Peptides against a protein of PDB entry 5JXT. Designs and how they scored, part 72

Target 1, 319 residues: chain A of PDB entry 5JXT
Amino acid sequence: SLLPKKEINVYIGMSEMQVKWYQKILEKDIDAVNGAGGKRESKTRLLNIVMQLRKCCNHPYLFEGAEPGPPYTTDEHLIYNAGKMVVLDKLLKRIQKQGSRVLIFSQMSRLLDILEDYCVFRGYKYCRIDGSTAHEDRIAAIDEYNKPGSDKFIFLLTTRAGGLGINLTTADIVILYDSDWNPQADLQAMDRAHRIGQTKQVVVYRFVTDNAIEEKVLERAAQKLRLDQLVIQQGRAQVAAKAAANKDELLSMIQHGAEKVFQTKGAFGTMAEKGSQLDDDDIDAILQAGETRTKELNARYEKLGIDDLQKFTSESAYE

## One batch from the design tools (peptide; made by RFdiffusion4, then SolubleMPNN)

Design b2_p15_4_s2 (from b2_p15_4, 9 letters changed)
Fold by OpenDDE base, seed 5:
Formats: sequence, structure tokens, C-alpha cells
Structure b2_p15_4_s2 (fold): chain B 319 residues (1-319), chain A 15 residues (1-15)
Amino acid sequence: as target 1 above (319 residues)
Amino acid sequence: MPFSYGSFVRKREAE
């Protein structure tokens, strides 16, 4: 029988480089961040800020001129300059040692480009699919990954491309490197490994940058998912969950953790203490803390009715 | 800001 999937949010501090770039993004649009534009502030401007902050949470090299060079090298700097890469690098070693195989999902094809260079650098054999991958090449990549005795350890996918009905039950670990605004897209990604034909316990690790916009993206996604579930259960199909955040919601998301980011002179949390020198005990501590926070987040939304879930809350579940 | 992941794309074009 298919075992229930285990989902764990993995809360990860920013690297020093991410903090610097996060500050720079906020400072560039400080009037918008402070809400000084009021009713006149462009929703498009706020959406652009949100997109830049999410890129920063993924990897600072998504920005022009962020990568050190020339010469441009594939080396340890690719890892230590992004908190998610530091955790990923340790987690993949553990996953490989366990004889597991892993799907890594992102919203950003450019992040998959970084992850390919990382895979080459670490000697991980991989497959890739994104939105631009031709149909024939998708089939070839899936077949290469799923073949008996495949030496492909990692499958790199954009969440939307990986959500398209494919079977990847030859993997038992799913890493969501980032989150979709639509929680159903992430569920569809998980269901590539968590479906009929899976013989192992599927574990999903959702990476979330701590004290950053990604916490609010996660909270909004969890809220929406619970609302969708309640609407289905109550037969209230007409309760259109507001699909798009309003300006005040976007502003609240941008402001979350911004003050602490401005006050920070280095990395955050375990990234400040250990950086790239995370050991197995540090990873276990991060995973345990993440499991606790995941339970708390779920418990918060399980108690809410439809009317409560229709209101965006600015309060963090972890404050 | 224009987003260029310029360095890693160059390595793939050179392989």
C-alpha cells in the first residue's frame, strides 16, 4: 500500500551575500516598502519587489553582477553564497547514502541552471525538465531516470513542467527548492513520486528562507490550500479564494522580516554560526525545528473557518 | 534589474 507522504518545511537562514542583496532590493524601493505610496503605489511595483526578493531567497547569482568573476568558476562559492544550497548539499549526501533518489523542483528555470552546475561540480548524475524542454526530450529524460539500474540520482524540474502527469515513483525524496503561489502546483509535483507504484516512504522537504518573504508565501499557500479543502467539503464552490494578493497583502509580505534584515550585518541563524560547515547534527536540528514549525503552521489553519481563511493575516505563525 | 545568469550559460555553450 502507498504510505502517506511526510512533508517537512525546512527553514533556512540567508547567507551573508543573500542578506546584502535582500537589503539592496528593499532599499531600491524603500518608499514602496514603507507604504509611503499608499493608494497610489503600483501593484505591479510591489509584485516586482516580491519577485526580486524570492529570487534572492533562491540564489543571489540570479542577479546580474552577483557572481564573483571573471574568471567565472564552478566552485564552493556556488554553495556557500546561498543558504538553501548549503542545506541542499548536506541533505543530498545523506539522501544518496541512504540509497534514495531525489526530485528537485523550482519555479525558476534559471535556478535549475545553477543546480545543473552544482550537480556537475559534485559529480551527481541528473536529468532535467523545464517549460522549454521539447516533448521528445521530456520523454527521453523520464525514461532515462526511470530505467532499471539508472545511475541518475537527481531529477531537476520546474514545478509546472514536472506537474504534467508524469510518473517518477523511482524517486522517494522530493525537494521543493521554492514554493508555487498555487499550493496545488506543489501538490501535483509531490504526486510525481507519491503515487501508485511507489514502494518507499515519500519524504518532501520544502525549503523556506527564514525571516523573509518566503514565510509569507508559504503561509498564504497554506491558507489557500485549507480554504480550497473547506470549500470542497462544504459544497461552496462560489467562494472564489481571492486568487491574487491585493496591494496591502503584498506590502505586508514585503515588510515581513525587513527590519531584522536591515539590522543584520552577516548571515542569519545557523548560516551565521556555521555557514558551509554545517554538520549532520546541525542538519538534524534544522529538520527537527522544521517538523515542529510545520505542525504548528498546519494546526493554525486547521482551526480556522472559511470566513477567517478569506482574510489575509499579517501575523506570522512563528512570531 | 536585468537578470543575467551569464556565467553558467556560457559553460554549457562551450561544452
Scores: peptide ipSAE 0.033, ipTM 0.688, DockQ to the pose 0.064; fails the geometry check
Fold by OpenDDE base, seed 4:
Structure b2_p15_4_s2 (fold): chain B 319 residues (1-319), chain A 15 residues (1-15)
Amino acid sequence: as target 1 above (319 residues)
Amino acid sequence: MPFSYGSFVRKREAE
């Protein structure tokens, strides 16, 4: 029988560079962030801020002029300038050592470009599929990855492109480098490895930038997923319609952790303490803390009724 | 105008 997948949210501090860029994003639109701009800020403007903050959480090199150079080189700076890359780099070494194979999903094809450069730099053999990949090339990449004795360790996918019913049961580890606003997209990504034909315990690591917008993206996704489950169970189809974040929800998400980010000099959490020098014990601590917080998050939403789940309660973080 | 950061294009070392 297929073993249940183990899902762990991996909470990761920002690097110093990420903090600096996160501050710059907020400062550039500070009036919108504070809600002080007497003109009703457009939902589009807030969505753009959200997008930039999510880019920052993924990698600062997604911004023009962020990458050091010229010359532009692929070296350790690609890793240490992004908290998620630092954790990824250590985690992939462990995953490889245990004889596992890994799917890495992102919402951002440009992050996959960074991950390709990283794979080359580390000597990881990989496949890639995104939204622009031709159908024939997708088949070829899948077949190359799934072939018996494949030397391809990593499969890089955009979450939505990977969601298209493909079988990747030759991988047992899934890394969600970022989260989709639609939790069903992430589930569909996990189901590429977690399906009939899988012989191993599938483990899903969801990377979440700590003290940043991604925590609220995750909370919203978890809330939506629970709501969708309850709606299905109760036959209340009408409730599912308010899936799009309103302006106030977006503003609250942007504001989350912003004050602490402004007050922070340097990196956050384990990134401040260890930077790129994470060891196996540091990774174990991060994973253990993540497993605890994941259980707490799930337990929080399991107790909520439909009416509570319809309210984007910023306040329920403090009770 | 929507606030956007320009995306950096990495130079891939051509294998």
Scores: peptide ipSAE 0.027, ipTM 0.553, DockQ to the pose 0.045; fails the geometry check
Fold by OpenDDE base, seed 1:
Structure b2_p15_4_s2 (fold): chain B 319 residues (1-319), chain A 15 residues (1-15)
Amino acid sequence: as target 1 above (319 residues)
Amino acid sequence: MPFSYGSFVRKREAE
């Protein structure tokens, strides 16, 4: 029988460089961030801010002029300048030592470009598919990854490309480097490894930048998922979960953690304490804390009814 | 903002 998947949110502090870029993004549109535009602020402008903040949470090199250089070199700076890369780098070493194989999903094909450079730099053998990958090349990559005795350790996928019903049960670890606004897209990604034919315990690590917009993206995704489940269970199919955030929801998400980000000198959390020098005990502590926070998050939404889940409960961005 | 990760720069410089 297929074992239930274990899902763990991994809460990761921003690097110093991410904090600086996060501040810069907020400062550039400070009037919009402060809600000074009121009803005149366009939803498009807020969505653009959200997208920039999400890019920052993934990797600062997604911005022009962020990467050190010229010359542009692939070196340790690719890792230590992004909190998610620091954790990923340690986690992949552990996963490999355990004899596991890993799917890494992102919404951003450009992040996969960074991850390719990282894989080459670390000597990890990988496959890649994204939205631009030709159909024949997708089949070839999947077959190469799934073949008996495959030396491919990592599969890099965009969440959308991974959603195409493919079988990747030869992997037992799933890393969601970022989250989709639609939790069903992430579930579909997980289900590439967590399906009939899987022989191992599937573990899903969801990376979440702590004290940033990604926490609110996660909360909204969890809320929507629970709502979708309850609607199915209660036969209330007409209660379409509001697929798109409104302006006030977007503004609240942008404001979340912004004050602490502005007050922060340097990095956040474990990234401030140890930076790139995270050891195995630090990773265990991050995973344990993540498991606790994951249980708390799930327990919060499990207690809510349909009517409560239809309301975006923004706890104040200022608490 | 245009994406200018150094990998794209490196690819263009290698072409």
Scores: peptide ipSAE 0.029, ipTM 0.678, DockQ to the pose 0.069
Fold by OpenDDE base, seed 3:
Structure b2_p15_4_s2 (fold): chain B 319 residues (1-319), chain A 15 residues (1-15)
Amino acid sequence: as target 1 above (319 residues)
Amino acid sequence: MPFSYGSFVRKREAE
């Protein structure tokens, strides 16, 4: 029988460079961040801020002129300048040692470009698929990854490209490097490994930048997922899944952790204490803390009814 | 062959 997947949110502090860029993004649009635009603030402007903050949470080098150079080098700076890369680098070593194979999903094809450079730098054999990959190349990449005795350790996928019905049950680890606004897209990604033919315990690591917008993206995704489940269970097709985030929700998401980010000199959490020098005990502590926070998050939404889930998005905008 | 999509993020100066 297929074992239930284990899902763990991995809460990761920002690097010093991420903090600096996160501050810079907020400062550039400080009037919008402070809600000074009120009802006149465009939803498009807020969505743009959200997108930039999410890029920062993924990797600072997603911004033009962020990478140190010229000369542009593939070196340890690619890792230590992003908290998610520091954790990924340690986690992948563990995953490889245990004889597992890993799918890494992101919403951002440009992050996959960084991950390709990282894979080359660490000597990891990989496959890649994104939305621009030709159909024939997609088939070839899947077949190369799934073949018996494949030397391909990592499969890099955009979440949407990975969602298209492929079987990747030759992997047992899934890393969601970022979260989709639609939790169904992430589920579809997980279901590439967690499917009939899987013989191992599938473990899903969801990377979440701590004290940043990504916590609110995750909460919103969890809320939507619970709402979708309840609507299906109750046959209430009429419960319009709450539309795209309103302006106040977007503003609240942007403001989350912003004050602490402005007050922070250097990195956050374990990134401040250890930076790139995370050991196996630090990773275990991060995973344990993540497992606890994941249970707490799920327990919060499991107790909510449809009406509560519909109201909660209004109340969390006033706290 | 690893389809290295040319790093659009990283201008590797071709040595």
Scores: peptide ipSAE 0.046, ipTM 0.584, DockQ to the pose 0.103; fails the geometry check

Design b2_p15_4_s3 (from b2_p15_4, 10 letters changed)
Fold by OpenDDE base, seed 1:
Structure b2_p15_4_s3 (fold): chain B 319 residues (1-319), chain A 15 residues (1-15)
Amino acid sequence: as target 1 above (319 residues)
Amino acid sequence: MPFSYGAFVRKRLAE
């Protein structure tokens, strides 16, 4: 029988460069961040801020003028300038040593370009599929990854492109580098490895930038998933989960951790303490803390009814 | 340092 998948949220601090860029994004629209725009603030402006903050959580090199150069070279700076890359680098080394193979999903094809440079730099053999990959090239990449004795360690996928019914049961580890607003898209991505034909325990690592907007993206996705489950169980088809965040919800998400980010002069958490010098014990501590917080998050939403799940609890960034 | 194709492409998209 197929073993149940294990899902662990991995909470990761920002690098110093990410903190600087996160501050810069907030400062550029400080009036909107402080709620001073009132009724005149456009939902589009808030959505744009959210998207920039999510880019920052992934990698600062997603911004124009952030990447060191010319010359444009790949070096350790590609790793230490993003907290997720520091954790990914250590985690992939462990995954390879245990004889596992890994799917890495992101919402951002431009992040996959950074991950390709990283794979080349570390000597990891990989396949790639995104939304621009031709159908024939997609089949070829899947077949190359799945072939018996494949030397391809990593498969890089956009979450949506990976969700399209493919079988990747030759991988047993899934890394969600970022989260979709729709939790069903992430589940569909995990189900590429967690299918009939899988012989190993599938483990899913969901990367979440700590003290940043990604925590609120995750909470919203968890809330939606629980609501969808309860609606199915209770037969209440009319409970359309409010599909799009309102302005107040978006503002609350933007404000989450913003004060602490403004007060920070360096990196966050383990990134401040050790930076790129994380050892195996540090990774174990991060994974254990993540497992605990994942259980707590799930337990919070399991106790809520439909009416409570329809209310966005704006825990203010100031409580 | 190895040439980064991604970095080069990211530059071209910014120009």
Scores: peptide ipSAE 0.112, ipTM 0.769, DockQ to the pose 0.276
Fold by OpenDDE base, seed 2:
Structure b2_p15_4_s3 (fold): chain B 319 residues (1-319), chain A 15 residues (1-15)
Amino acid sequence: as target 1 above (319 residues)
Amino acid sequence: MPFSYGAFVRKRLAE
């Protein structure tokens, strides 16, 4: 029988470099961040800010001029300059030691480019599929990963490209490096490993940058998922409401954690205390804290009715 | 440190 998947949100502090770039993004559009544009602020401008902040949460090298060089090198700086990479690097060592195989999903093909360089640097054998991968190359990559005795440890996928009906049950670990706005896209990604033919316990690690916009992306996705479930259960098909965030919701998401980011001179959380030198106990603590917060998040939305879930609680960071 | 083609490509794709 297929075992239920275990899902854990992994809350990760920003590196010092991420904090600096996050501050720079907010400062560049400070009037929009402060809501000074009011009704005149374009939804497009807010969506752009959200996209830049999400890039920062993934890796600062997604920005022009952020990567050190010349000379351009792949080295430890690729890891320690992004909180998610620090945690990923430790987690992948553990996953490999336990004899597991891993799918890594991202929304950003450019993040997969960084992850390819990381895989080469660490000597991890991998496959890749994104939205630009030719059909024949996609089949070849899947077959190479799934073949008996495959030496491919990692499969790198964009969430949407990986969601397209493929079977990857030869992996038992799923890492969502970032989250989709649509929780169904992430579920479809998980279902590539959590499907008929899986023989192991599937574990899903969802990386979430702590005290940043990604927490609000996650909360909104969880809210939407619960709403969709209740609408299906109650037969209220008409309540398939506003899938897209409004301006006020986007502004609230941008403002979340912004004050603390501006006040921070270094890294966040465990990244401030330990930097890139996380030990196994630090990883266990992060995973345990993540499991607790995941249960709390789920419990929060399970208690809400349809009418409550339709109201985006603008917990303004300033109330 | 060896030259990283990936790092060089990331720079060009950001330009």
Scores: peptide ipSAE 0.122, ipTM 0.774, DockQ to the pose 0.244
Fold by OpenDDE base, seed 3:
Structure b2_p15_4_s3 (fold): chain B 319 residues (1-319), chain A 15 residues (1-15)
Amino acid sequence: as target 1 above (319 residues)
Amino acid sequence: MPFSYGAFVRKRLAE
């Protein structure tokens, strides 16, 4: 029998470099961030800010001129300049020691480019598929990963490319490096490992930058998922979840944690305390805290009705 | 050859 998947949100502090770039993104569009544009502010401008903040949460090197150099080399800076990379680096060592194999999903092909550099730097053997990968090359990569005795530890995928119905049950760990706005895309990614033929407990680690826009992306995705479930259960086909965030929702997402980011000198949370010097106990603490917060998040949305879930107000979850 | 993001950035800055 297929065991239920275990899903854990892994809440990760920003590195010092991420904080600086996050501040810079907010400062560049401070009038929009403060809502000074009001109803006249373009939804496109807010969406652009959201996308830049999400890039920052993933890796600051997604911005032009952010990579240190010359010389431009792959080194430890690739890891310590992104909180998610610091946690990933420690987690992958643990996963490998356990004899597990891992799928890493991202929305951003350019993040997969960074992860390729990381894999080469750490000596991890990997496969890659993204939206540009030819059909024949996809088959070859899947077959190379799934073959008995494959030396490929990591499979790097864009979430959309992973959604193509492929079987990757030879992996038991799934890392969602970022989240899709559509929770169904992430579920489809998980279902590449969590499928008939899986013999291990599938564990899904969802990376979430703490005190940043990604918490609100996650909350919105969880809300949408619960709404979709309730609509199916109640047979109410007409409850079209508001598919796209409105301007006020986008603004609230941008503003989330912004004040604390502006006040922060250096890194956030465990990244400020330990940085790249995370040990196994620090990882266990992060995972335990994440498991608790995941349960709390799920419990919040499980109690909400359809009408409550249609209101994306941060306040309505506390009434 | 693995695509290096760092190598790509280097090319863009050198052009």
Scores: peptide ipSAE 0.070, ipTM 0.714, DockQ to the pose 0.102
Fold by OpenDDE base, seed 5:
Structure b2_p15_4_s3 (fold): chain B 319 residues (1-319), chain A 15 residues (1-15)
Amino acid sequence: as target 1 above (319 residues)
Amino acid sequence: MPFSYGAFVRKRLAE
């Protein structure tokens, strides 16, 4: 029988470089961040800020002029300048040692470009699929990954491209490097490994930048998922979960952790203490803390009714 | 540090 998937949110501190870039993004639009634009502030402007902050949480090299050079090189700086890469680098070593194979999903094809360079740098054999991958090349990549005795350890996928009905049950680990605004897209990604034909325990690691906008993206996704479940259960199909965040929701998401980011000199959390020198015990501690916070997050939304889940209140996240 | 074509391309695509 297929074992239930284990899902763990992995809460990761920003690197020093990420903190600096996160500050710059907020400072550039400080009036919008402070809500000073009032009713006149464009929802489009807030959405742009959200997208820049999410890029920062993924990797600072997604910004022009952030990557060091000349000379342009792929080296350890590709890892230590992003908290998620530091954790990924340690986690992949463990996964490989266990004889597991891994799917890595992101919303951002440009992040997959960084991950390709990382794979080459570490000597990891990989396949890639994104939204621009031709159908024939997609089939070839899937077949190459799934073939008996495949030397491909990693499959790099954009969440939506990887979500398209394919079988990747030859992998047992799923890393969501970032989250979709639609939790169903992430579920569809997980279901590439967690389906009939899987023989191992599927483990899903969801990377979440701690004290940043990604926590609010996660909370909103969890809220929406629970609402969708309750609507299905109650037959109330017409309760269209307002698919798009309103202006006040976006502002609250942008403001989350902003003060602490401005006050921070250097990196956050375990990234401040250990940086790229994370050991196996540090990873175990991060995973255990993540498992606890994941249970707490789920328990919070399981107690809420439809009417409560329709209200995006930032305050209900701190009770 | 060796030259990385990937790093060079990432810079160019950000411009």
Scores: peptide ipSAE 0.123, ipTM 0.774, DockQ to the pose 0.242; fails the geometry check

Design b2_p15_4_s4 (from b2_p15_4, 8 letters changed)
Fold by OpenDDE base, seed 5:
Structure b2_p15_4_s4 (fold): chain B 319 residues (1-319), chain A 15 residues (1-15)
Amino acid sequence: as target 1 above (319 residues)
Amino acid sequence: MPFEFGRFVRKRLEE
């Protein structure tokens, strides 16, 4: 029988470089961040800020001039300059030692480019699919990954491209490096490994940058997922789940953790304490804390009715 | 040693 998947949100601090770039993004649009534009502020401007903050949470090298060089080298700096990469690097070593195989999903094809460089640097054999991958190349990559005795450890996927009905049950670990605004896209990604033919316990690690925009992206996704479930269960098809964040919601999301980011000198949370020196015990502690926070998050939204979920702002989740 | 791995193995193979 297919075992239920285990889902764990992994809350990760920003590196020093991420904090610095996060500050720069906020400072560049400080008037918008402070809500000084009021009703006149462009929703497009706020969406752009959100996009840049999400890029920062993924990797600072997604910005021009962030990466050290010339010469541009692939080295340990690719890992330690992004909190998610530090955790990923430790987690992948553990996963490999366990004889597991892993799907890594991102919204950003440019992050997959960084992950390819990382895979080459660590000597991990991988496959890749994104939205630009030709149909034939997609089939070839899937077949190469799924073949008996495949030496391909990692499959790199954009969440949307990975959602397209493929079977990847030869992997038992799923890493969501970032989250989709639509939680159904992430579920569809998980379901590539969590299908008939899976023989192992599927474990899903969702990376979430702590004290940043990604916590609010996660909360909004959890709210939407619960609302979608309740609408289906109650037959209330007329409850149009607000498909897009309003300006005030976007502003609140941008402001979340901004003060603490401005006050922070250096890295954040676990990255400040240990940085690249995270050991196996530190990873276990991060995973345990993540499991607790995941249960708390789910329990918060499970108690809410449709009317509460429609009124629920991201701020009221922590009050 | 910092390998000059062609940043984005894909981008340099397409150039």
Scores: peptide ipSAE 0.033, ipTM 0.711, DockQ to the pose 0.354; fails the geometry check
Fold by OpenDDE base, seed 4:
Structure b2_p15_4_s4 (fold): chain B 319 residues (1-319), chain A 15 residues (1-15)
Amino acid sequence: as target 1 above (319 residues)
Amino acid sequence: MPFEFGRFVRKRLEE
C-alpha cells in the first residue's frame, strides 16, 4: 500500500543579501506598503510587489544587477546569498547519502536556471522540465529520470509543468522550493512521486522564507485547501472561494514581516548565526522546528469552519 | 574551472 506522505514546512531565514533586496523592494513602493495609496492603489501594483518579494525569497539573483560581478562566476556565493539555497545544499547532500532521489519544484523557470547552475557546480546529475519544454523533450527527460539505474539524482520542474499527470515514483523526496497560489497545484506536484508505484516513504519539504511574505502565501494556501476540502465534504459547490486575493489581503501579505525586515541588519535567524556554515545539527533543528510549526498551522485551520475560512480576518494573522 | 554563473540564465535571457 502507498504510505501517507510526510509534509514538512521548512522555515528559512533570509540571507543578508535577501534582506537588503527585500528592504529595497519595500522602500521603492513604500507608499503602497504603508497603505497610503488607499482606494487609488491598483491591485496590479500590489500584485507586482508580491511577485518581487517572492522573487527575493527565492533568490536575489533573479534581479538584474544583483549577481556579483563582472566577472560572473559560479561559486559558493550562489548558495550563501539565498537562505533557501543554503538549506537546499545541505539537504541534498543528506538526501543523496540516503540513496533517495529528489523532485524540486518552483513557480519560476528562472529559478530553475539558477538551480541548473547549482547542479552543475555541485556535480549533481539532473533532468529539467518547464512550460517551454517540447513534448518530445519532456518524454525523453521523464524516461531518462525513470529508467532503471538512472544516474539522474534531481528532477527540476516548474510546478505547473510537473502537474501534467506524469509518473516520477522513482523519486521519494519532493522539495517545493516555493508555493503556488493554488494549493492544488502543489498537491498535483507531490502526486508525481506520491502515487501508485511508489515503494518508499515520500517526504515533502516545503521551503518557506520566515518572517516574510511567503508565510502569508503558505497560510493563504492552507486556508484555501481546507476550504476546498470542507466545500467538497459539505456538497456546497456554491461557495465561490474568492479565487483572487483582494487589495487588503495583498497589503496585509506585503506588510507581514516588513517592520522586522526594516529593523534587521544582516541576515535572519539561523542565517545570521551560521550563514553558509550550517551543520547537520542545525539542519535537524530547522526540520524539527518546521515539523512543529507545520502541525500547529494545520491544527489552526482544521478548527475553522467554512465561514471563518472565507474571511481573511486580520485577527487570524496576529494570533 | 569556475563556470560562469548565468551561462544558462544569460542564454535564455538573450533568446
Scores: peptide ipSAE 0.020, ipTM 0.624, DockQ to the pose 0.424
Fold by OpenDDE base, seed 1:
Structure b2_p15_4_s4 (fold): chain B 319 residues (1-319), chain A 15 residues (1-15)
Amino acid sequence: as target 1 above (319 residues)
Amino acid sequence: MPFEFGRFVRKRLEE
């Protein structure tokens, strides 16, 4: 029988470079971040800030002029300049030693380009699919990954491209490098490994940048998922319509952790203490803390009714 | 050994 999947949110501190770029993004639009634009502030401007902050949480090299160079090189700087890469690098070594195979999902094809350079640098054999991958090339990549005795350890996928009904049950580990605004897209991605034909315990690691906008993206996704479940259970289909964040919700998300980011010199959390020198005990501590926070997050939303889940709890970072 | 130009760097220089 198919075992239930285990899902763990992995909360990761920003690198020093990510903190500097996160500050620059907020400073560029400081009037919007402070809510000074009032009724005149464009929802489009706030959505752009959200997009830039999410890019920063993924990797600072997604910005022009962020990568050190010339000369441009693929080296350890690709890893230590992004908290998620530091954790990923340690986690993949553990996954490989366990004889597991891994799907890595992202919303950003440009992040998959960084992950390809990383895979080459570490000597990991991989497949890739994104939204631009031709249908024939997609089939070929899936078949190459799924073949008996495949040397392909990693499959790199955009969440939406990987969600299209494919079977990847030859992998037992799923890493969501980032989260979709629609929790159903992430579930569909997990279901590529967690499907009929899976013989192992599927484990899903969801990377979340701590003290940043990604925590609020995750909370909104969890809230929406619970609301969707309750609407299905109660037959109240009409209630699901207001899923789009308003301006005040977007502003609250942007403000989350912003003050602490401005006050921070250097990196956050385990990235400040250890940086690229994370050991196996540090990874175990991160995973255990993540498992605890995941249970707490789920328990928070399980107690809420439909009417409560429709209210965005704007806990501003300033309360 | 560091690679001089990764695929990500090449793509960014072509954009």
Scores: peptide ipSAE 0.022, ipTM 0.620, DockQ to the pose 0.622; fails the geometry check
Fold by OpenDDE base, seed 2:
Structure b2_p15_4_s4 (fold): chain B 319 residues (1-319), chain A 15 residues (1-15)
Amino acid sequence: as target 1 above (319 residues)
Amino acid sequence: MPFEFGRFVRKRLEE
C-alpha cells in the first residue's frame, strides 16, 4: 500500500545578502509598503513588490547586478548568499547518502538555472523540465530519470510543468524550493512522486523563508486549501474562494517581517550564527522546528469554519 | 574548473 506522504515546512533564515536586497526592495517602494499610497496604489505595483520579495527569498542572484563579478564564477558564494541554498546543500548530501532520489520544484525557471549551476558544481547528475521544454525532450528526461539504475540523482522541475500528469515514483524525496499561490499546484507536484508505483515513504520538504513574505504566502495557501476542502465537503459550490488577494491582503503580506528586516544587520537566525557552516545537528534542529510549526499551522486552520477562512485575519500583521 | 555562474541562465536567455 502507498504510505501517506510526510510534509515538513522548513523555515530558513535569510543570508546577509538576502537581507540587504530585501531591505532595498522595500525601501524602493517604501510609500507603498507603509500604505501611504492609499487608493492611488495600484494592485499591480503591490503584486510586483510581492514578486521581487519572493525572488529575494529564493536567491539574490535573480536580480541584475547582484552576482559578484566580473569574473563570474560558480563557487561557494552561490550557496552562502542564499539561506535556502545552504539548507539545500546539506539536505541533498544527506538524501544522497541515504540512497534516495529527489525532485526539486520551483515556480521560477531562472532559479532552476541557478540550481543547474549548483548541480554541476557539486557533481550531482540531474534532469530538467520547465514550461519551455519540448514534449519529446520531456519524455526523454523522464525516461532517463526513471530508467532502472539511473545515475540521475536530481530532477529539476518548474511546479506547473511537473504537474502535467508525469510519473516520477522513482524519487522518494520532494523539495518545494518555493510555494505556488495555489496549493493545488504544489499538491499536483508532490503527486508526481506520491503515486501508484511508489515503494518508499515520500517526504516533502517545503522551503519557507522565515520572517518574510513567504510565511504569508504559505498561510494564504493553507487557508485556501482548507477552504476548498470545506466547500467540497459542505456542497457549498457558491463559496468561490477568492482566488486573488486584494490590495489590503497584499499590503499585509509585504509588511510581514518588514520592520525586523529593516532593523537587522546581517543574516537571520541560524544563517547569522553559522552561515554556510551548518552541521548535521543544525539541520536536524531546523527540520524538527519545521515539523512542529507545520503541525501548529495545520491545527490552526483545521479549527476554522468557512466564515473564518473567508476573513483575512489582519491580526497577524501586528505581531 | 569553476564554471561561470549563470552559464546555463545566459544560454537560455539567448535562445
Scores: peptide ipSAE 0.018, ipTM 0.576, DockQ to the pose 0.386

